# Ledger of designs, part 58: peptides against a protein of PDB entry 6FRK

Target 1, 411 residues: chain A of PDB entry 6FRK
Amino acid sequence: NEEVLNAMLKEVCTALLEADVNIKLVKQLRENVKSAIDLEEMASGLNKRKMIQHAVFKELVKLVDPGVKAWTPTKGKQNVIMFVGLQGSGKTTTCSKLAYYYQRKGWKTCLICADTFRAGAFDQLKQNATKARIPFYGSYTEMDPVIIASEGVEKFKNENFEIIIVDTSGRHKQEDSLFEEMLQVANAIQPDNIVYVMDASIGQACEAQAKAFKDKVDVASVIVTKLDGHAKGGGALSAVAATKSPIIFIGTGEHIDDFEPFKTQPFISKLLGMGDIEGLIDKVNELKLDDNEALIEKLKHGQFTLRDMYEQFQNIMKMGPFSQILGMIPGFGTDFMSKGNEQESMARLKKLMTIMDSMNDQELDSTDGAKVFSKQPGRIQRVARGSGVSTRDVQELLTQYTKFAQMVKKM

## One batch from the design tools (peptide; aimed at target 1 T334)

Design b2_p20_6 (made by RFdiffusion4)
Pose (drawn by RFdiffusion4):
Structure b2_p20_6 (pose): chain A 374 residues (1-38, 47-273, 303-411), chain P 20 residues (1-20)
Amino acid sequence: NEEVLNAMLKEVCTALLEADVNIKLVKQLRENVKSAIDNKRKMIQHAVFKELVKLVDPGVKAWTPTKGKQNVIMFVGLQGSGKTTTCSKLAYYYQRKGWKTCLICADTFRAGAFDQLKQNATKARIPFYGSYTEMDPVIIASEGVEKFKNENFEIIIVDTSGRHKQEDSLFEEMLQVANAIQPDNIVYVMDASIGQACEAQAKAFKDKVDVASVIVTKLDGHAKGGGALSAVAATKSPIIFIGTGEHIDDFEPFKTQPFISKLLGQFTLRDMYEQFQNIMKMGPFSQILGMIPGFGTDFMSKGNEQESMARLKKLMTIMDSMNDQELDSTDGAKVFSKQPGRIQRVARGSGVSTRDVQELLTQYTKFAQMVKKM
Amino acid sequence: EEVEEALEELYEILKELAEL
């Protein structure tokens, strides 16, 4: 049985290693689901599913904008990850939700970058800012957020150039662009086909600049996006959106369950009964109930107080014979009044008859009356 | 007083069950 756990466990470790999941997290997840584990494919895959939900959970809720206030969003990520494409996908998303959205092109390096964001904004009917001539992105971003602030826009999305960590020149310039415009949220856009080099770059981005949200693009293809577990752990940020194509409407919010599945592959007879059950539990205590001075009108009249401390076990064989629908019903007496066929099965395996209940049903009706009167 | 009243109510229920 120890060999059936390991053959089926190394088959999921290969399923995650093929899904671009970091080898550090696969080796760690393997001994996490081994230590926490101490119709067969369901008792195993359910334990694997709960261990994955434990990893995709960063514990941090997403940054959401406020209507009526200026929200500046700054996009960061590697070269070619889809920043300019997801810039228009997000401005189009909020603009359709009713936000005064606008775009700013703070890329002064990549050829045809302003022309790219201009044509994406021209098509989606979204205001845009940028420059062919301005070579300083700190100037383009500052003079753009200033312009769209004096025009009272609520979503101001600043696009930046692609950068990698070994370029300290572009990482300083990213930090200065973030210090000039002071963004309310910084989004780390990552390609879904990224391999093992993801945790190092995503961590260096978190160190130089404050990353609060992560977007995973190019998920409409074969890439399952296992590199996102290493960006969530590195940036400490949740995934808010995913990209699912080249167009502006190929964009939707991140849901954890489908991504992990792809990455993996009035008084009733019942109340009359419980009140009785507590009066039998407090039944050997009936002599305490006759203590009160001047209240002892009677005690154990006709000896029937003895069987009121004996009927509740027999009535419990009826509850033992009941399932969770009759037991958890608001009216435990209405489930068997409509279907007196349930009065025969309760009588079979519990040894009580269907006759005994007629005297009980009368005793029930009288008890149900004096509680609604309570 | 409140304990006496709770005990009076439970006694009344037991007297009605003894009559049944």

Design b2_p20_6_s1 (made by RFdiffusion4, then SolubleMPNN; from b2_p20_6, 9 letters changed)
Fold by OpenDDE base, seed 2:
Structure b2_p20_6_s1 (fold): chain B 411 residues (1-411), chain A 20 residues (1-20)
Amino acid sequence: as target 1 above (411 residues)
Amino acid sequence: EKLEEELKLLRKILLELSEL
């Protein structure tokens, strides 16, 4: 039993190290899991794999919980949120994502660019803010970030803004001058929350980076960026351990909407390759699929039309990146679809939909669309001409439809 | 229940699309 436990723990530890979990945290997890597992309960014929997975899951949940309550903005008050982090961490993009998130929730939100070090920082923030219709402040002439931050915060306080987000300079290295500048800005504006933005793709460097920020500035919250499925998120555990601060949000892509509140259980489930069923459920519910009841009723009767397939493809496209959706399904690793394969899969879906856009209602609404086309082959030629594709492409679509319809009949 | 059936369908569609 101990040999089996040690072998399985070795596999889990290897997978966590491959997920960029810090080696110290993996060692601590291994010790904690060994201490939490009763070897006598393992002897009783219980699924040893499930028991170890559950123990690992519980210990990972504890590693993500800093034991500190996340700061939350107060409605009807002025809340100053200062962003800190390295250059290339996605800090400026994340400021815009957070501002847009609060704006969509009905908060009076604004952005301040206090990055005077990077040429074009203000133009980038202005571009993002303008696209999202978020009020912004910054200067092309003022070089002191303390002055810009102070003036911007004062202005937006006087205008009764509720969420005032301050973006600061990021550097490529842990330079004392950067931390001094951050302290001067923090002292001048007296932020209600300091958010450290961390790139998940830096792997084992996450601990040392997060610690260097926490040792110099009073980081109270963490946002993890570049969780695009390929970053296995192990660096997030290192950030929590080093900062002793909760993860409040995650960035899941480059779009302004690729931003979500951090949920511990889904994140750990995804990290372990268990998928994120809850996040998949939430995404499906957010689609407000008005016709879901009619579709489910058809599915119960083993009915599946080309229109029903088209609507499901639209739903998949609305759920976001295909790799992220697959990564939410248990047993599909995020590595199953490279970014190249995702664009190709989306292009393939769009091609299939374009073929179906050239079909008529009789073809789309038939309970056996493939049989309609097989009885009248001239329909294939019409659809092929209408969509600008080969007759073979239409036949391939009908073959795929037939596979889906057979799967639905087996549901 | 309704949501579980939809998730099963989405999973089946996604599986077939990933094998293509």
Scores: peptide ipSAE 0.028, ipTM 0.590, DockQ to the pose 0.066
OpenDDE base, seeds 1, 3, 4, 5: peptide ipSAE 0.027, 0.011, 0.010, 0.009; ipTM 0.587, 0.446, 0.417, 0.411; seed 3 fails the geometry check

Design b2_p20_6_s2 (made by RFdiffusion4, then SolubleMPNN; from b2_p20_6, 11 letters changed)
Fold by OpenDDE base, seed 2:
Structure b2_p20_6_s2 (fold): chain B 411 residues (1-411), chain A 20 residues (1-20)
Amino acid sequence: as target 1 above (411 residues)
Amino acid sequence: DELVEELKKLRQILLELSKL
């Protein structure tokens, strides 16, 4: 029994290390899991694998909980939120995402660019803020970030803004000058919350970076970015352990809406490759898929039309990056779609939709669409000409539709 | 259990779409 336990714990530890979880945390987790497992209950014929997975899940949930309540903005008050983080962490993009999140929730939100070090930082922030219709402040002439931050905070306080986000300078490396500048800005504006932005793709470097920021400035919140990439997000556990600060949000892509509140259980489930069933349900519900009840009923009756396929392609296109959807389904690894294959897959879906846009209602609403085209081959040539594609491309679509319709009939 | 089965069905559909 102990040998089997040790073998299974070795596999779990390997998977956590491959997920960028810090080796010290993995060792501590292994010891905690060993102490939490009743070896006598494991002898009684219970599924040893499920018991170990549950113990691992429970200990990972504890590692992501710093035991500190996350700061939350107060409605009708002025809340100053200062962002800190390395260059390339996604800090500037994350400022815009957070501002947009609060704006959509009905908060009076603004952005301040206190990055004087990076050429074009203010133009980049201004461009992002203008696209999202978020008020912004910055300077093209002032080189002191303390002056810009102070003037911007005062301006937006006087205009009764509720959420005042301050973007600071990033550096490529941990430099004492950067930390001194951040401390001077923090002392001048007295932020209600300091947010450390961390790139999930930095892997094992997460602990040392997060600690260096916490040792210099009073980091109270963490945001993890680039969780759409190959990074499984295990570095987030290292950031929480080092900062003793909760993860409040995650960035899941390049779009301004690729940003969500951090949920512990979905995150740990995804980290373990169990998928995010709850987050998939939430995304499906946010899409107002009331029309999906009608689809689910049709699927239960073994009915599937070209229109039903078109509507599914529209839903997939509305759900955003296909890799994110797949990564939420249990047993699809985060690596299932390379970034190159995703854009190509979306382009293919759009091509298929363009072919279907050249079909008529009789073709789209037929429960045997492939048979309609097989009986009258002139329809294939019409659709091909209408959509600007080959007759082969239309035949490939019909072959794929037939394969789906056969799967639905077997379901 | 029904939701997990429906998600498995959706997964199978999405898997076939990824092969397009």
Scores: peptide ipSAE 0.014, ipTM 0.387, DockQ to the pose 0.130
OpenDDE base, seeds 1, 3, 4, 5: peptide ipSAE 0.011, 0.015, 0.009, 0.013; ipTM 0.377, 0.343, 0.379, 0.332; seeds 1, 3 fail the geometry check

Design b2_p20_6_s3 (made by RFdiffusion4, then SolubleMPNN; from b2_p20_6, 8 letters changed)
Fold by OpenDDE base, seed 5:
Structure b2_p20_6_s3 (fold): chain B 411 residues (1-411), chain A 20 residues (1-20)
Amino acid sequence: as target 1 above (411 residues)
Amino acid sequence: EELEELLKKLKDILDELSEL
């Protein structure tokens, strides 16, 4: 029995190391799990595998819980959020994602670019902010990040902004000059929250990097990026351990919507390759799939209209990138959507919906929509003109719909 | 189980869309 336990713990430890979990944390977890398992309960015929999995899961949940409540912005107040992190961590992109998240929640949100070190930083921020319709501040001429941050924070405070996000310079190396600049900015603007942005793909370096930031600035929150890549997210555990700060959000792709609140249970389930069944259930419940009982009933009857397809595309667009959902299902790796840029897939869906917005109710509600268009080719030309697309684009949509309707009939 | 089947079906649907 002890040999079997030690063999299973060795496999779990190997899998955690392959998931970029820090070797010290893996060793500590092994000792904690071994101490938490009662060998007498394992003798009673209980599923030894389930007990070990549960013990491992419970100890991993403790590793991502720093025992500190996450900072949350106060409504009707001015909340200053300072971002810190290395160059290439996704910090600037994450500032825009967080700003967009709060804007979508009805917060008056703005962005400040205090990155004077990177010549294209302000242009990148401006481009992202403009696309998301987020107010922004920065300078092309001011080289002092303290001045830019102070002026920007003062401006947006005077304009009664609720969420004021300050992006700082990311450098390639942990230079003392970078940390001094971050301290000067932090002292000048007095942020309500300092967010460390970490790239999950840096693997075993996560602990040392996160610690170096925490030792220099009062990091209170962590955001982990690039969880859509080959990174299994084990570096996130190292960041929490080093910063003693909660993970508040995760970045799961390149799109501005590839950003979600961190949930401990789902994340650990995914890390163990168990999938995020709970987060999947939550996302599904957020879709109000109760309104999809009618869809499920239609699907059970093999009925699928262009309107039903349009409603599904609306639901997918409300969920954000479908890769995030798929990557939550056990056995569906991140590679499943790898053939297309998710932004391109979302742009395609939006184009398809724009074509369907030019269809009439007879076309949308037909149980054989493709046949309606095939019988009267003038409908294709009308829809193409109405949506500003080619007749080929409408034919491609109808070909797609026909494939779907055939799949639904086989369900 | 019904939800996993629905999501698998929605996935197969989206995969076919992405290949088009």
Scores: peptide ipSAE 0.007, ipTM 0.346, DockQ to the pose 0.159
OpenDDE base, seeds 1, 2, 3, 4: peptide ipSAE 0.000, 0.006, 0.007, 0.006; ipTM 0.257, 0.334, 0.259, 0.275; seed 1 fails the geometry check

Design b2_p20_6_s4 (made by RFdiffusion4, then SolubleMPNN; from b2_p20_6, 12 letters changed)
Fold by OpenDDE base, seed 2:
Order: sequence, then structure tokens, then C-alpha cells
Structure b2_p20_6_s4 (fold): chain B 411 residues (1-411), chain A 20 residues (1-20)
Amino acid sequence: as target 1 above (411 residues)
Amino acid sequence: DKLIEILKQLKNILLELSKL
């Protein structure tokens, strides 16, 4: 029994290291899991693998919880939020995402660019803020970030803004001059929250980076970025351990909407390759797919039309990137669709929809659409000409429809 | 349960579309 436990723990530890979890945390987790597993309960014929997975899950949840309640802004107050982090961490983009998140929730939100080091930082922030209709402040002439931050905070306090986000200078390296500048800005504006922005793709470097920031400035919150890529997010555990600060949000892409509140359970489930069933349910509910009671009823009766397929393709296109959807489904690793294959898959889906846009209601609403086309081959040629595709492309669509309709009939 | 089944089916469609 101990040999089987040690073998299973070795597999889990390997998978966590491959997920960018810090080696010290993986060692500690292994010891904690060994101490939490009753070997006598494992003798009782319970599924040993499920017990180990549950113990691992429980200990990972504890590693994400710093035991400190996250700071939250107070409605009707002036909340100053200072952002800190390295250049390329996604800090500036994350400031815009957070501002947009609060604006959509009905908060009076603004942005301050206190990055004087990077040429064009203010223009980039101004472009993003203008596109999102977020008020902004910055200077083209002032070189002191303390002056810009102080003037911007004072301006937006006087204008009764509720969320005042200050973007600071990033550096490519951990430089003492950056930390001195950050401390001077923090002392001048007295922020209600300091947010450290971390790139999840830096893997094992997350601990050392997060510690360097926490040792110099009073980091109270963490935001993890670039969780849309190959980064499994194990570095987030290292950031929480080093900063002793909660993760408040995650960035899941480059779009301004690719930003969500951090949820512990979904994050750990994704880290373990269990998928994010809750986030998938939330996204499905946000799409009003519950209004598809009619579709669920049709599927229960084994009925599926070309129109039902078209509506499903529209719903998939509204869900955003297929990689995000697939990454939420248990047993689909993030590696299943490269970014190249996703654009091609979306282009293929649009092509199939364009073919269906050239079909008539009789063809779309038939419970045996393939048979309608097989009985009258002239329909295939009409649809092909109307959509600007080959007759082969229409036949391939009908073949896919037939396979799916057969699957629905077997349900 | 049904949502997971629908998603498994959508997944199978996407898998087949990726092979086209």
C-alpha cells in the first residue's frame, strides 16, 4: 500500500512540476498529502486514486489561500489602486481590463499613466482607455512619475471617481531604482491597494520575482496574466506563497473582456487537468443557452436540423476562442488546439455558416436535410453557387450534419 | 449531466471539423 501511494504521489508531483508549480511547494504538498491520508482507510477497498486526488486537491486549495481576505473597493468612496510589476507582465493591459471590469459594473473608473520610462506608454494607455471610453490622465512632458501620479489622483478625487487605477513603470529586470520609484509613488498617493501583476508564462521564476516585489513594497493583491497560453498557472501558487497575498483576478487573453475574478476551485481543477465545469456553466448561462430548452427538447427527441446546427455554430462563435472552451472540458488539455488551428477552425466554421446561409427554410428545417439534398442534387449546385463554394464543400457539410444527426438519434 | 453531454458532442464536432 505504501509503495502504491508513493508511485501515485510521484506521478502527481511530476504533473505539478510540469504545471510550473515550484519544487519546494511540490515537496511540501507531498509531505502534507502523506500526513493527511489514512493508510487504514486505503485498505477498506475505497478508490485509492480518488482519495489521493482529493487530498492533493485539498492541499492545493490551501496553497492558493494566503489566509488573508482580499481587499475590495468600497462603493461611493475614492479607491486608489496602484499597479506594480515587470515590463511585459501585462501590467498596462491589466490596468485597462480592471478599469473596464469596474466600469461595466457601474463604477466611476479612471486610469493614470505614471510610466515615464517607456516611450509611448502614455499613448498606449490613452488608446486603450479611449477605445473603452475610460477617463485617463498622464503627461507627455513630466518625467517624474510621483508628480504625475499625485496630480492624477488629486484630479480624479476632486472629480469624485470611485476607482482610480495607477499604472507605474515596469522594468525588464529587478532594479533597485524601479523599487525606489515604486516606493516614492506609493508614499505620495497612499494607495488603498497595491496589485502585483505576474505573467504565468515565466514558470519557476514566479517565486523569486514575487518575493522581490513583496520585500520592497506592500503588495496586498495579485493578478495573474497570460493564462490563455500553454501556462498551466502553477506559478500562481508560488506568487501567493511569496507575497502572502490573494489572487483577485486572472487574465485569460489579449482582449479587454479576457479578464475574470479569481475562483479557487475552478483554477485548481484546471491545474489538475480536471477542466473548469463551473466556469463553463457560467459562460453557457451568460450566453443564455438556457433559452435553448427548445433545443434540449429536440435533442431528447432525436431531432436535429441544419438550422439547429447553424444556431449551435453561432453559439460557439459567441463563446469566444475554441481553445478556452476546450480547456474547460475535462480531458482536453490546452495543447489540443494551437492558435494557428483555432483561426483555421473559426474560418472553417464561418465557411460552413455561409453555405447554410444559401439554403432555404425547407432544407434548413428538415429533420433529414441530407435526404432532401440526395433526392434533388440540383439543390447542392444551387447552394454551392449561392455561397461561392464547390459542390464538394456542400457535400462535406451534409456529411458532417449526417454524422451529428446520427449521434443525436443514438442519445 | 446534459450540458456535459452537449459539450462532449460539440467537442466531437470540433474534432471532426479540425480534420477537414
Scores: peptide ipSAE 0.022, ipTM 0.472, DockQ to the pose 0.090
OpenDDE base, seeds 1, 3, 4, 5: peptide ipSAE 0.023, 0.022, 0.022, 0.020; ipTM 0.479, 0.483, 0.484, 0.463; seed 1 fails the geometry check

Design b2_p20_7 (made by RFdiffusion4)
Pose (drawn by RFdiffusion4):
Structure b2_p20_7 (pose): chain A 374 residues (1-38, 47-273, 303-411), chain P 20 residues (1-20)
Amino acid sequence: NEEVLNAMLKEVCTALLEADVNIKLVKQLRENVKSAIDNKRKMIQHAVFKELVKLVDPGVKAWTPTKGKQNVIMFVGLQGSGKTTTCSKLAYYYQRKGWKTCLICADTFRAGAFDQLKQNATKARIPFYGSYTEMDPVIIASEGVEKFKNENFEIIIVDTSGRHKQEDSLFEEMLQVANAIQPDNIVYVMDASIGQACEAQAKAFKDKVDVASVIVTKLDGHAKGGGALSAVAATKSPIIFIGTGEHIDDFEPFKTQPFISKLLGQFTLRDMYEQFQNIMKMGPFSQILGMIPGFGTDFMSKGNEQESMARLKKLMTIMDSMNDQELDSTDGAKVFSKQPGRIQRVARGSGVSTRDVQELLTQYTKFAQMVKKM
Amino acid sequence: ETSEELQEMHELLEQIAELS
């Protein structure tokens, strides 16, 4: 049985290593689902599913904008990850939700970058800012957020150039662009086909600049996006959106469950009964209930007080014979009145007859009356 | 207050004896 756990566990470790999941997290997840584990494919895959939900959970809720206030969003990520494409996908998303959205092109390096964001904004009917001539992105971003602030826009999305960590020149320039415009949220856009080099770059981005949200693009293909577990752990940020194509409407919010599945592959007879059950539990205590000075009108009249401390176990064989629908019903007496066929099975395996209940049903009716009167 | 609660339980037991 120790060999059936390991053959089926190394087959999921390969399933995650092929889904570009970091080898550090696969080796760690393997001994986490081994230590926490101490119709067969369900008792195993349910334990694997709960261990994955434990990893995708960063514990941090997403940054959401406020209507009637200026929200500046700054995009960061590697070269070619889809920043300019996801810039128009997000401005189009909020603009359709009713936000005064606008775009700014703060890329002064990449050829045809302003022309790219201009044509994506021209198509989606979204205001845009940038420059063919201005070579300083700190100047384009500052003079754009200033312009769209004096025009009272609510979503101002600043696009930046692609950068990698070994370029300290572009990492300083990213930090200065973030310090000039002071974004309310910084989004780390990552390609879904990224391999093992993802945790190092995503961590260096978090160190130089404050990353609060992560977007995973190019998920409409064969890439399952296992590199996102390493960006969530590195940036401490949740995934808010995913990209699912080249168009502007190929964009939707991140849901954890489908991504993990792809990455993996009035008084009733029942109340009359409980009140009785507590009066029998407090039943050997009936002599305490006759204590009160001037209140002892009677005590154990006709000896029937002894069987009121004996009827509740026989009535419990009826509850033992009851399932969770009759037991958890608001009116435990209405489930059997409509279907007196349930009065026969309660009578069979519990040894009580269907006759005994007629005297109980009268006793029930009288008890149900005096509580609605209570 | 405890006397009133114990009175109510005593009256319920008299009613259970009469109904039995």

Design b2_p20_7_s1 (made by RFdiffusion4, then SolubleMPNN; from b2_p20_7, 10 letters changed)
Fold by OpenDDE base, seed 5:
Structure b2_p20_7_s1 (fold): chain B 411 residues (1-411), chain A 20 residues (1-20)
Amino acid sequence: as target 1 above (411 residues)
Amino acid sequence: ELDKLLAELHELLLEISELL
């Protein structure tokens, strides 16, 4: 029994180290799991594998819980959120993602660029903010980040903004000058929350970096970025352990909506390679796919129209990036789609929808849409002209539809 | 690849709709 336990714990410890979990945390977890498993209960014929997996899961859940309640903004108040983190952590992109998240939730949100160190920082923030229709502040001439942050916070407070996000300078290395600048900005603007942005891909360096920030500024929240890459997110455990601060959000891609509230259970499940069935269920429930009882009934009857395909493409586009959805499925690793294939896949979906927007109700609602077009080739030419595409592009869509309709008929 | 992905996504949406 003890040999089997030690072998299974060795496999789990190896997998956690390969997931960038800090070696000290892995050692502590191994000891905690050994202490939590009653060897006598393991003798009673219970599935030893399930017991060990449950004990490991329970100890990992404790490692992401700092025992501190996450800060939340107060509605109708002016909430100042300061971002801190190294250059290349995704900090500036994450400011825009968080601003967009709150804006979509009906908060009056704005962005301040207090990064005076990078010549292109304000232009990058302005571009992201303008694209998302988020109000922004910054300067091309002021070099003191304290002045820019103070003026921007005062301006947006006077304009009754509810969420005021301040992006600060990042450095390539931990520099004392960076920490002093961050402390001066924090003292001037009196933020309600200081968010540390951590890159998950830095692996074993996560602990030392997170600690260095917490020792200099009052980090109250963590955001982990680049969880769409090869990093399994084990560095997030190191960030929580070092900062004693909750993970509030995760960045899961390059798009502005590749950003979600942190959920403990899904994250640990994914870290262990169990998939994120719960996050997938939650994401499906958020789409109100249950309101599509009519679609489920049609699919059960082997009926699938071009309209049904269009509605599914809309649902897929609402789910966000395909890599995130696939990365929630057990056995579909993060490597299943290269980042380049995802933007191309979304652009292809949008093109297919634009072709279908040029179809009429008789074409969209036909149970044999491909046959409607094959009987009257003039329909293909009309749709092609209406959508600004080639007749070949319309034929490719009809070929894809035919494959789907055949699949649905086999279900 | 996209056709396979879309097929897998449809299967998944169906599997999830059966779990709901």
Scores: peptide ipSAE 0.010, ipTM 0.366, DockQ to the pose 0.025
OpenDDE base, seeds 1, 2, 3, 4: peptide ipSAE 0.011, 0.011, 0.008, 0.009; ipTM 0.388, 0.395, 0.374, 0.356; seeds 1, 2, 3 fail the geometry check

Design b2_p20_7_s2 (made by RFdiffusion4, then SolubleMPNN; from b2_p20_7, 11 letters changed)
Fold by OpenDDE base, seed 3:
Structure b2_p20_7_s2 (fold): chain B 411 residues (1-411), chain A 20 residues (1-20)
Amino acid sequence: as target 1 above (411 residues)
Amino acid sequence: DEVEKLKKLRELLEEISELL
């Protein structure tokens, strides 16, 4: 029993290290999981895998909880939010994403560019702000970030802005000059919140970077970027551990709306490669897909019909924005269903369903629907005429169905 | 096993997503 536990813990520790979780945190988690598992309860025939997964999940939830309540802006007040982070962390893009998030929530939001070091920083911020219709401040001539930040904050306070976001200079490395500049800006504008922006793709460097920022400025919040990439986000645990600050938002792509409030459970599920199991379960439960015991039993037996595919398309259409469903599936970036592509994808689903509406019950309920059509090509021509599509569109649907049915047989 | 059910549902949704 202990050997099986140690083997499973080794697999989990390997997966966490491959997810860029800091080796110290992985070691601590391993010992905490070992201490939390009652070996006597494991003897009673409880699914050892489920117990270990639950214990690992519970310890990861504790690692993303700093025990500090996240700062939230106060409605009808002036809230100054200062952004800090390295160059290439996505800091400037994240300022625009956060500004757009609050603007869409009905907050009077603005942006200040206090990055005087990076050539074109103000032009980039201005471009992003203009596209989002967000008011902005900055200078092409002033080189002191303290002056720009102070003047911009004063201007937008006088104009009764509720959310005042200040973007600061980044550097490629931890430099004392950067930290002194950030401290001078923070002292001048007295921000209500300091947000550290971290790139999830920097892996094991997350702890040292997050600590260096927290040791110099009072970081109170973390935003993690580039969670659409190959980075599983294990560095986020290192940032929370180092800053003692909650993750408030995550960046999930390049688009201005590829930005969401941080949720602990979905994030840990994604980190483990489990998906947003809770959000999928919640959406599956909201869809009453529990009544799809019949579908799940068919999938267990490697059976998948054109009707089963039709029912799944109906379920996807009921789930609403498919981008939210894809974001719940590990390994799918939000980029696959940008909002523009969602309407096109929904139109494509509706077209496929319209083709299937022209099929008969023998075609829909066949465990090898493609073979029914291949044996009698006149069926393809009937369905094409009935649905108002080409024979090519019907053949494409059958090719797609065959790919699904082959996947279900491998499951 | 709910975990196997969810894996199969996920892989099905992944393949559906490739069709979209």
Scores: peptide ipSAE 0.027, ipTM 0.428, DockQ to the pose 0.121
OpenDDE base, seeds 1, 2, 4, 5: peptide ipSAE 0.014, 0.009, 0.017, 0.000; ipTM 0.397, 0.346, 0.382, 0.273

